# Designs tried in a protein design run: peptides against a protein of PDB entry 3T6J. Part 140

Target 1, 375 residues: chain A of PDB entry 3T6J
Amino acid sequence: PIVESYIGFIESYRDPFGSRGEFEGFVAVVNKAMSAKFERLVASAEQLLKELPWPPTFEKDKFLTPDFTSLDVLTFAGSGIPAGINIPNYDDLRQTEGFKNVSLGNVLAVAYATQREKLTFLEEDDKDLYILWKGPSFDVQVGLHELLGHGSGKLFVQDEKGAFNFDQETVINPETGEQIQSWYRSGETWDSKFSTIASSYEECRAESVGLYLCLHPQVLEIFGFEGADAEDVIYVNWLNMVRAGLLALEFYTPEAFNWRQAHMQARFVILRVLLEAGEGLVTITPTTGSDGRPDARVRLDRSKIRSVGKPALERFLRRLQVLKSTGDVAGGRALYEGYATVTDAPPECFLTLRDTVLLRKESRKLIVQPNTRLE
Target 2, 372 residues: chain A of PDB entry 3T6J as posed
Amino acid sequence: PIVESYIGFIESYRDPFGSRGEFEGFVAVVNKAMSAKFERLVASAEQLLKELPWPPTFEKDKFLTPDFTSLDVLTFAGSGIPAGINIPNYDDLRQTEGFKNVSLGNVLAVAYREKLTFLEEDDKDLYILWKGPSFDVQVGLHALLGHGSGKLFVQDEKGAFNFDQETVINPETGEQIQSWYRSGETWDSKFSTIASSYEECRAESVGLYLCLHPQVLEIFGFEGADAEDVIYVNWLNMVRAGLLALEFYTPEAFNWRQAHMQARFVILRVLLEAGEGLVTITPTTGSDGRPDARVRLDRSKIRSVGKPALERFLRRLQVLKSTGDVAGGRALYEGYATVTDAPPECFLTLRDTVLLRKESRKLIVQPNTRLE

## One batch from the design tools (peptide; made by RFdiffusion4, then SolubleMPNN)

Design b2_p17_3_s1 (from b2_p17_3, 11 letters changed)
Fold by OpenDDE base, seed 3:
Structure b2_p17_3_s1 (fold): chain B 375 residues (1-375), chain A 17 residues (1-17)
Amino acid sequence: as target 1 above (375 residues)
Amino acid sequence: PVVLGVPPVPLDLDVWR
């Protein structure tokens, strides 16, 4: 098998300002069998990008066919091991040179080690379905998240010579109906402008792309799902996201009004968006566990994913992209921090729910480096 | 690269807790 590796200052999640990379490295082996579905996704990427809820003027001008490989990690050095990677992190390079996607397959496999009796915050009727489809749904989500999430969208830029990468006279902001009023100037980057919210905001956009596009029949077909199985994969993917939004509260520090994990903050934001959609799409119900202590249940109405969830997510995702493209930090911060705010206001009472989440928290899983043998 | 998972948690797979 082909051996892949990278090393250097790559991810900026540990930088409060989202700019300075943490030193990271891995060595992995290509899993050819698992890469096949991602290759099919890549083959459809150009068409799927058109399904995203923003005008073509807000999408990359030129599609560059990326690589997408499933890797079995042999060794990983860093503060955390991801499920998927999209590199490089520089938007200019992504737009001009392309990018590479990686799914860390054996890391994803760790997610399969869930005991039903320990699965928190789900209705009993959903637990078996969740356990059955969490793996496949996660594969779909990771693929979409990396390839079509991080791999999508255009930044409006004025270069050092004063030239724009968009037509100022014809490009219209779909949210305002006006011409583009802001952009990235020479030397400005996504991270430099959006700073403290850049990482989480981008993760939220990517996760939202995953949820949104997983509803597309072609996506499920690419991953080999059809009929009832496809619908179950969709349901579990969305269910996992709303559950994750609740779990995310573990990573919020009320005293500092700070989030300690960018992806979890992103998932909480998505939960808030879907709760705001209302109409019984998502329900979080405080309960009492068998031990007499606080518990909670998250319910997602499957029948309302397309009718209620999709439109809400569409509007939100479009706003995320438009604000990102235009470098509108004020608008972006207002939007994102608004949804990322954790209070104890009814009806959700998120701070109270946080106490429940902490009470029901499972032990952190440890990732151990494997040995590989040729047989 | 945008990675699924953010420190200090070793895995973004904490989503499965």
Scores: peptide ipSAE 0.084, ipTM 0.680, DockQ to the pose 0.091; fails the geometry check
Fold by OpenDDE base, seed 1:
Structure b2_p17_3_s1 (fold): chain B 375 residues (1-375), chain A 17 residues (1-17)
Amino acid sequence: as target 1 above (375 residues)
Amino acid sequence: PVVLGVPPVPLDLDVWR
């Protein structure tokens, strides 16, 4: 077997300032079959990047082909085990040396062990489909999220010498129809400018890329899905996201108006975007459980994903990218925090739903080191 | 010219709770 490992100060999620990494390490075995799918995705990445809803002028000038592998984790030392990893986290190294994408395949499999009777917030008719396709759909989402999400988009920069990495006279902001009016100056970074929303904003962009591009037949084909299976994978991927948006309320602290988890905040934002699209695309209905206590159901109309969901997500994703590229912190914050706001306003009554989410919360799963043997 | 990038963030499993 092919063994991969890494060790060091990598992730900074536990640092309020996002500057200090925690010590982390893993040992894993390459899943050859799934890695082959990711390799095919990488081979198509340059073409797929053109499908994203922004002009080429807002995309990277040069595509650097990254590595992408699926790993079965044998051991992981850290505060939490991710589903996917993109390293290094240093901007300088990513630009000069490239980056590696990793999917932790067996970690995803463990997450899938949820019993049907314990699956919350879904309609009964969706539960079996969800259980069947949550794994495959998440593989697709992770691949797109890491490679084409985090791996996409250009930042407009003026260097120390005053030179721009874009043509100021010809590049047009697709949202305003005007020339570019803001950019990153020397010494400015994504994190330094967008600060408190930077991580969640970027995760939201990456998740949105996943949802948007998973609609592309070529993507599903790369992962081995065609026809009805492909449509089911798409449906479950979108369903999982809107459900996650509801689950995200667990990580909101009303008293502090604060989010405690960047990815879940991102998923809540996406839920809000899709709810705003209206037309019956997404519906959250408060219910009463068999125990007489509050419950809820999330419904996603499959037939409206392309007609209603895709256009809404397209507009939103384009705005995210344009604001990111231009370093428009004010606009970006207004957009993102607007969707990240949690109130008890009807019809959703999210604060009330939060109580329901907390009530129905399942215990945290413990991940135990697997045993392996050669037979 | 200097090209700025965004550090990718790992994907979490909280979505499966």
Scores: peptide ipSAE 0.114, ipTM 0.689, DockQ to the pose 0.051; fails the geometry check
Fold by OpenDDE base, seed 2:
Structure b2_p17_3_s1 (fold): chain B 375 residues (1-375), chain A 17 residues (1-17)
Amino acid sequence: as target 1 above (375 residues)
Amino acid sequence: PVVLGVPPVPLDLDVWR
């Protein structure tokens, strides 16, 4: 078998300032069958990057073919096991040297396990589809998230010699219609500039890329889905995201106005974006459970994903990227924190919904590391 | 990356709970 490993101070999710990495490491074996799908995705990456909702000037100048593999984790040391990895976490290196993508396949398999009777906040009609396509949709999402999410976008940089990696005279900010007015100076990084929101913001961007690009038929074809199956995978992927946005409230601490998990914060932000789109795309309805206690239902109108959801996500995702590229911390913070704010304002009443989420909270899943055997 | 969880933060797979 092909063995892969890494070790070091890699992920900074536990650092409030996004600067200090937590020590982690893994040993894993390549899953060849699943890796083949990701290889096809890599082969299409350059073309798919062009589908992202920002000008080519905001995308990497040179496409560097990354490596993407599906791994079965044998051992993982750290506070949390990822479903996917994109390394290095340094945007400058991603731009100049490239990156590697990893899907932790057997970790995803654990995530796929869902009992219908315990599945919360979904309509009954959606539960079977959700259970059926949860795994496949998540595979798609992880692939897009890592490869085309974290692997996309350009940072505008002025080097130590004063040279820019973009043409100051011709590059136009698509949001403002003006020339680029801010950039990263020598020594400045994504994490150093965006600090407290950097991790969650980037995860939000990557998740948004996944939702946005999963609508592309070529993506679904790469993963082996066509026709009705492809549409169901799309639907479940989007449904999962909006549901996740509701579940995310568990990880918000009202007293401290603080989010305790970057990915869940990101998913809440996406939920807010899609709710803002309106037109019946997403509906969260408080209900009463069979036990007589508060419950809720999330409804996603499948027919409005492309017509309402995609445009809303497009605009939002473009804004995220533009603000990231230009190092506009003030604008980025204003945008992101705006959507990340949790209040009890109607109609959503998120703080009240949070109580419902907590009430309906299921036990956390545990990951048991696998064993290997010789045949 | 999509991190499934870090203490004291919950697992990212909690999205499926």
Scores: peptide ipSAE 0.059, ipTM 0.674, DockQ to the pose 0.074; fails the geometry check
Fold by OpenDDE base, seed 4:
Structure b2_p17_3_s1 (fold): chain B 375 residues (1-375), chain A 17 residues (1-17)
Amino acid sequence: as target 1 above (375 residues)
Amino acid sequence: PVVLGVPPVPLDLDVWR
């Protein structure tokens, strides 16, 4: 078997300032069969990057073909096991040297363990569909998240010699219509500038890319979905995200006004964006469970994903990227923290919903370390 | 084969709760 290993100070999610990496190490075996889908995605990456809602000037100057493999993890040493990985985590290196993507296939398989009777916050009519397609949709999401999410976008930089990696005279900020007015100076990084929001912000961008691009027929085709199946995968992917946004409230600590999980914070932000879009796209309804205790239901109108959801996400995602590219910390923080704020204001009453989420909380999945042998 | 249980850790798979 082909063995891959990662080791080092890689992920900074546990650093409140997003700067210090946690030591991580894993050993995995390449799953060739599952990697084939991701290889096809890589083959289409250059074209798919053009579908992202920012001008080419905000994308990497040179397309560097990344590696993308599905891995079956044998051993993972760290505080948490991811579903996917994109490294390096330095944007400057990503855009100049390239990157590598990994889907942790056997970790993703944990998603299949959900029992219908334990599935919370969904309408009964959606449960079977959700159970059927959550795995495949998550494969799509992870692939897009890593490859085209984390693997996309450009940082505008002025180097130590004063040279810019963009044409100051011709590059226009699509949000303002003006020339670029801010950038990263020598020694400044994404994490150093955006600090406390850097990790979650980037995850939000990557998740948004996933939702946005999963609407593209070519993406679904790459993963082997066509017709009604493709539409169901799209629906379940979006449904999963909005549900995740609700679930995310578990990871918010009201007393400290902080989030304890960057990805879930990101998903909450996306939920807020889609709720803001209105028009009946997303509805969260407090209910009473069969036990007489508080419950809730998330509904997503699939007929409005493209008409309402996509445009809202497009605008939001573009803003995320533009603010990231230009190093506009003030603007980025204002945008992101605005959507990440959790209050009990109507109509959503998120703090009240949080109580419901906590009440209905299911136990975390357990992962059992596998064995392998040569035959 | 011997199967080793991994204790609960922070997961991006929190979405599947």
Scores: peptide ipSAE 0.134, ipTM 0.671, DockQ to the pose 0.185; fails the geometry check

Design b2_p17_3_s2 (from b2_p17_3, 11 letters changed)
Fold by OpenDDE base, seed 1:
Structure b2_p17_3_s2 (fold): chain B 375 residues (1-375), chain A 17 residues (1-17)
Amino acid sequence: as target 1 above (375 residues)
Amino acid sequence: PVVLGVPPVPLDTTVWH
C-alpha cells in the first residue's frame, strides 16, 4: 500500500485569532480508486477556476498543479479528524509554491452512517434520497472545497520594495467599478488581517465554491454522475448544506454572541444567504414531533437551485473573494458578521430554532482507530 | 486553517453527521 503522513503545527481553528497552529499528525493509506477521480478534477482545475464568479485579475496569475489524494486514515493525532485538508495554510505560499489536497475518505464514511429513523429536520420524501447520495455528494463537495475553494483566488500584495502583483491602473473592482484601493502590505497575511473571522470566512468561501461549481456538468461527470443521478447529487449536496446551516445553531453561544466552530458558522452563513434569496428556495418550518415536542423541517426547492440559488450564491461568493483579495477587513467583517448574526427575529426565529436543534441533538459519535492486518 | 469538517473539541468526529 501507498502510505502518506504529515506532522506539525498546521491548523489554527482552536486559536481565537486564527494564527497559532495545533500540533497534529496522521498516518494514512492511499485509496487509489477515489484518488483517480480527484486526479481528473485536478486535470480540469485550470479550466474550472475560470468558472468562478470573479475576473481573472482576482485569480492566481499562474496555475500551479496541486496534488490531490484520497486517504484512508489509520491513525490521527489531534483534537479532531477533518474530512479534507488543504495545505499549506499560507496564502502566499499557495500562490507561489502550490498546495496539496487530501480527502480523508474513511472519515467521510463514518459521517455517512446515519440511520433513517434518526435523520432529523428533513422531509420524509427526501430521506431516502439523502441517505443514498449523501456520500457521493460529500466526495464532490470535499473535492471542490479543497481544490477549487481553498485553492482559488489571488491576494493583492505590495511587496517590501513597493511593487504590486497587480496593475493598479487597469485592474477594476467588479463590485465598485473602481480601481483597487486596498491590498496586503509586506508582512500582512489573511489570518493577521481578518483575525477572528479568518478561518470561518475562508471555510465559507470554500463551501460556497463547492455548491457553486457542483452545478457544472463537467464536475459531476468527473465523479461519474450523469443525467438524473447528477441532478440528485446536486440536490442532496445543496440540501445537506442548508440542513447543516440549521444544525450549526448547536455551536452558537447566545450569551457570548459567539460561534464555537468555524465550519458550522460558515454553513449557517450560507443558509442565511440562501434564505435571503427568497422565492421559496429554502424553507424552515417549525413542527411538532411524534413525541409532542418541538421539531423542524428544512425544504429545498430543487427547481430553484439554478434560477434562484446560483445567482444568490454567485453574488455572495464574488463579494467574499473581492473583499479577501483587497484585504478589506472592514467590508469583509461587515458582510460576514451580518450573515453570522443569530437573533430571534421572524420569520426564522433562529434562537427558538436553536432550542429545537438542541432538543433533537444526537449523541456524540466517537471515532475508533481501526486495526490493520495482512490477509 | 484550511480543512473541512474539523470537530470543535477533542475526541469528536467530523461535524458532517
Scores: peptide ipSAE 0.019, ipTM 0.626, DockQ to the pose 0.097
Fold by OpenDDE base, seed 2:
Structure b2_p17_3_s2 (fold): chain B 375 residues (1-375), chain A 17 residues (1-17)
Amino acid sequence: as target 1 above (375 residues)
Amino acid sequence: PVVLGVPPVPLDTTVWH
């Protein structure tokens, strides 16, 4: 078997300022069959990057073909085991040296496991479809999230010699219509500038890329989905995301006005974006469970994903990228924290919904690390 | 790496539970 490993102070999710890495390591075996799908995605990456909703000037100047491998984890040491990985965590290096992508296949398999009777907050009509396509849709999401999410976008930089990696005279900010007014200076990084929101913001961008690009027929074809199956995968991927946005409320601490999980915060932000789009795209309805206690239902109108959801996500995703590229911390914080704010304001009443989420919370899934054998 | 689906401490899954 082909063995992959890494070790070190890698992820900064536990650092409130997004700078200090937690010690982490893994040993994993390559899953060749699943890796083949991701290799096809890599082969299309340069083309798919052009489908992202920002000007080429905000995308990497040179496409560097990354590696993408599906791994079955044998051992993982850390406070949390990821489903996907994009390395390095340094945007400057991603731009100049390239990056690697990993999908942790057996971790995803654990995430795929869903019991119908325990599946919360979905309409009955969606449950079977959700169970059927949750796994495949998540494979698509992980691939897009890592490769085209974390692997996309350009940071505008002025180096120590005063040289810019962009043409100051010709590059236009698509949000303002003006020349670029801010950038990263020598020694400044994404994490150092955006600090407390950096991790969640980037996860939100990557998740948004996944939702946005999964609508592209070529993406679904790469993963082997066509026709009705492809549409079902898209629907379930979006449905999963909006449901996750509701579930995310578990990880919000009202008393401290903070989020305890960067990815879940990101998913809540996406939910807010899609709710803001209106037009019946997403509906969260408080209900009463069979036990007589509070419950809720999330509904996603499939027919409105492309017409309502995609444009809303496009605008939001573009804003995320532009603010990231230009190092506009003030603008980025205003945007992101705005969507990340949790109140009890109507119509959603998110703090009330949080109580429902907590009430309906299921036991955590535990990952028990496997072993290997010779045959 | 920038990762998808990192659970909080203690180790669990936050991905689509």
Scores: peptide ipSAE 0.021, ipTM 0.634, DockQ to the pose 0.104; fails the geometry check
Fold by OpenDDE base, seed 3:
Order: structure tokens, then sequence, then C-alpha cells
Structure b2_p17_3_s2 (fold): chain B 375 residues (1-375), chain A 17 residues (1-17)
């Protein structure tokens, strides 16, 4: 099998300013069987990019066919092990030179091992479905997140020579109806400009792309799902996201008004967006557990995903992209931090729910790196 | 890389189950 590896200062999640990379590295083996699905997704990527809810002028000018490989990790040195990776982290390089996607398949496989009796915050009637389809839905979400999430969107740039990578006279901001008023100057990057919110904001965009595009029949077909199975995969993917948004509260520190994990902050933001959509799409209900202590249930109305959820996510995702493309830090920060704010305001009472989340928290799990053997 | 990640080792992976 093909061996993949990287090493260096790569991820900036631990930098408060989102700029300085943490030293990490991995060695992994290609899983050819799992890679086949992702290759089919790559083959459809150019067309699927057109389904994203922003004008073509806000999408990459040139599609560069990336690699997408499922990897079984042998060794990972770093602060955390991802489920998927899109490299490089530099948007300019992604747009001009291309990118590579990987799914860390055995990391996902470990995450799939869920005991029904320990599954928190779901209705009993959803638990079996969740357990059954969590794995497949993760594959879909990772593929979309990496390839079409991180791999999508254009940054408007004025280079060192004063040239623009967009037509200032014809490109219109779909949110304002006006010409483009802001862009990235020479030397400015996504991370340098958006700083403290850059990582989480980008993860939120990528996760939102996953939820949005998983509704597309072609995506489900690529992964081998049709009919009722496809609908179940969609449902579980969305259900997992809203549940994750609740679980995310563990990673919020009220005393410091700070999030300790970028992806979890992103998932909380998505939960807030979907709650704001209303109409009974998402409901979080405080309950009492069998132990007499606080508990909660998350409900997602399957029948409202397309009618209520999709439009809400569409509007939000478009705003994320437009603000990113134009380098509008003030607007982007206002939008994102607004949804990322955790208060105890009714009806959700998120700070109270956080106490429940912490109370129901499972013991810390360790990921042990595997050995290989000949079979 | 930009990552769909599991929380760092000091943080649990509860998000995935």
Amino acid sequence: as target 1 above (375 residues)
Amino acid sequence: PVVLGVPPVPLDTTVWH
C-alpha cells in the first residue's frame, strides 16, 4: 500500500491569533477501498461547487482536480487527531496550485463505536438509527467538508502590483447589492485578517457546506445511498450536527467568554442558526435522567430539513462566504460572534444546558495508535 | 491542513458518539 506522511508547522488552531502553526506529523497507509468513494466525489466536485449558494464570481476561477485519499493512520504526532484534512492551509495556494484531501478512516472508525446506553441527548427512537447511520453519514460529511467546504470559495485580492483578481465594475455583492467594497491587500491572508475567529469561522463554513450539499441526490448516489437509506443518512448527518452543537458547550469557558475548540464552536454556531430558523426544526428539551439529575433531548424534525433547515443554512452559508471573500472582518466577526455567544437567555438557556452537558460528559477517551501486521 | 478534527488528546472525543 502507498504510505502517506507529512511533518511540520501546519495547523494554527492552538494559536490565539490563528497564524502560528503547531508542529505535527503523521504516517498513514492508503485505504484503497475507502478512497474509491472520495474519488467519485472528486469527479463530481466541479459540478457540485456550482450548487453552493453564492455567485460564480465568489467561487474559484479555475477548478483544480485535487487528490482525495482515505488513510489509516499509523502514527500521528500532535495535539489532536483529525477526521479529515485539506492541505495546504493557504487559500491562495489552494486557488492557484491546488490542494489535497484526506480522510483519516481508522480515526472515524473508532468514533463509530458507540454504545446505545451511553448515547446522550437523543430521543430513544433516534438512537438505533443514529448508531446505524453515524458511520456512513460521517463519510459523507468528511468528504464534503474537506473537498467542497475547505476547497471552495474565492478570496478577492489586490496583488502587490495593484491588480485585482476580480472585475471591480461587474462583480456585485449579493448581500448588499453593491460593488465590492473590500478585499485582501497584498500580504493579507485569511488567518492574518480574521485572526481569532479565522479557524472556527472556516470550520463553520466547511461544516455548513457538508450539511447543505448532503441534501443533493448526486452526493448520496456517489456514496452509494438511495431512497430511504439516503434520507436516513441525511437525517443522521443533520442530527449529529445539532447534537454536536449541544455537546460543544463543554468546550466553552464562561468565565473567559472563550471557546477552547474551533470545530465545536463552529458546530454550536450551526445549532444556533438552525434553532433561529424555528418552525420546530430543532428542539432542545431539558429533562430529568433516570438518576434524578438533569438531562436533555435534541429533536430534529426530518420533514423540515429541506423546507426550513436548508433555506436557513443557505442564507447563513452565503453570508459566511461573502464576508470571507471580501475580507470584511467587521461584518464577519459581528455575524459569527453573534451566533457564538453563549448566554443563559430563554428559551434555550445555554449556560444551564452547559451544566447538563458537563454532568453527562463521558470519561475521557484515548486514541491508541495501531500496529500493522501481514494478513 | 484545514481539518475536520477530533478534539485534541487533552479534550475528549465525545462529539463523535
Scores: peptide ipSAE 0.019, ipTM 0.631, DockQ to the pose 0.084
Fold by OpenDDE base, seed 5:
Structure b2_p17_3_s2 (fold): chain B 375 residues (1-375), chain A 17 residues (1-17)
Amino acid sequence: as target 1 above (375 residues)
Amino acid sequence: PVVLGVPPVPLDTTVWH
């Protein structure tokens, strides 16, 4: 088998300021079959990047073809095991040297096993579709998230010599209609500037890219889905995201007004964006479970994904990128923390919903790392 | 970054289930 490994101070999720890496490492083997799908996605990446909702001036000047591999993890050392990885975490290196994408396939496979009777917060008519397409939709989302999410966008930089990597006279901010007024100075990084929101903000951008681009027929074709199957994969991907946004409330600490998990915060933000879009796109309905205790249902109107959801996500995603590119920390924080705020205000009453989420929480599961044998 | 991760210890797969 082809063996891959990495080790070092890599991820900064445990640092409240998003700067200090946690020591992490893994050993894995390449899954050739799944890697082939990601290779097809890589082959289309340059074209798909053009579909993202920002001007070319806010995208990388030169496309650098990355590697994308699906891995079956043999051992993982760290505080948590991910489903996907994009490295390195240094934006300057990503812009100049490129990056590598990894899907931890067997980690995802563990998540695919779902018992229908234990599936929370979905309508009964959605449960079977969700169970059927959860796995495939995850593969699509992970691929897009890593490759075209984390792999997209340009940071405007002034180097130590005073030179800009963009034309100050011609590049226009699509949100303001004005010339670029802020950028990263020498020594400034994404993490150093955006600090406490950097990780979650970037995850939110990447997740949003996944949802946005999964609507493109070429993406579904790459993963082998056509016709009704493709539409079901799209639906389940979006449904999973809005459900995840509700589940995310578990990781909010009201008394401290903070989030304990960057990805879950990101998913909650996306839920808020899609709820704000209105028009019946997303509905969260408090209910009563069979046990007589509080429950809830999330409904996503399939017919409104493209007409209502896509435009809302487009606007939001563009704003995320523009604020990131320009290093506008104040604007970025205002936008992101606004959507990340959890209150008990009607109609959503998120703090009340949080109680429901906690009440319906499943018992903790253990991920057992595999062993190998010779036959 | 590590994307789509499971929450830190204690690990919970609620994200995926």
Scores: peptide ipSAE 0.019, ipTM 0.619, DockQ to the pose 0.085; fails the geometry check

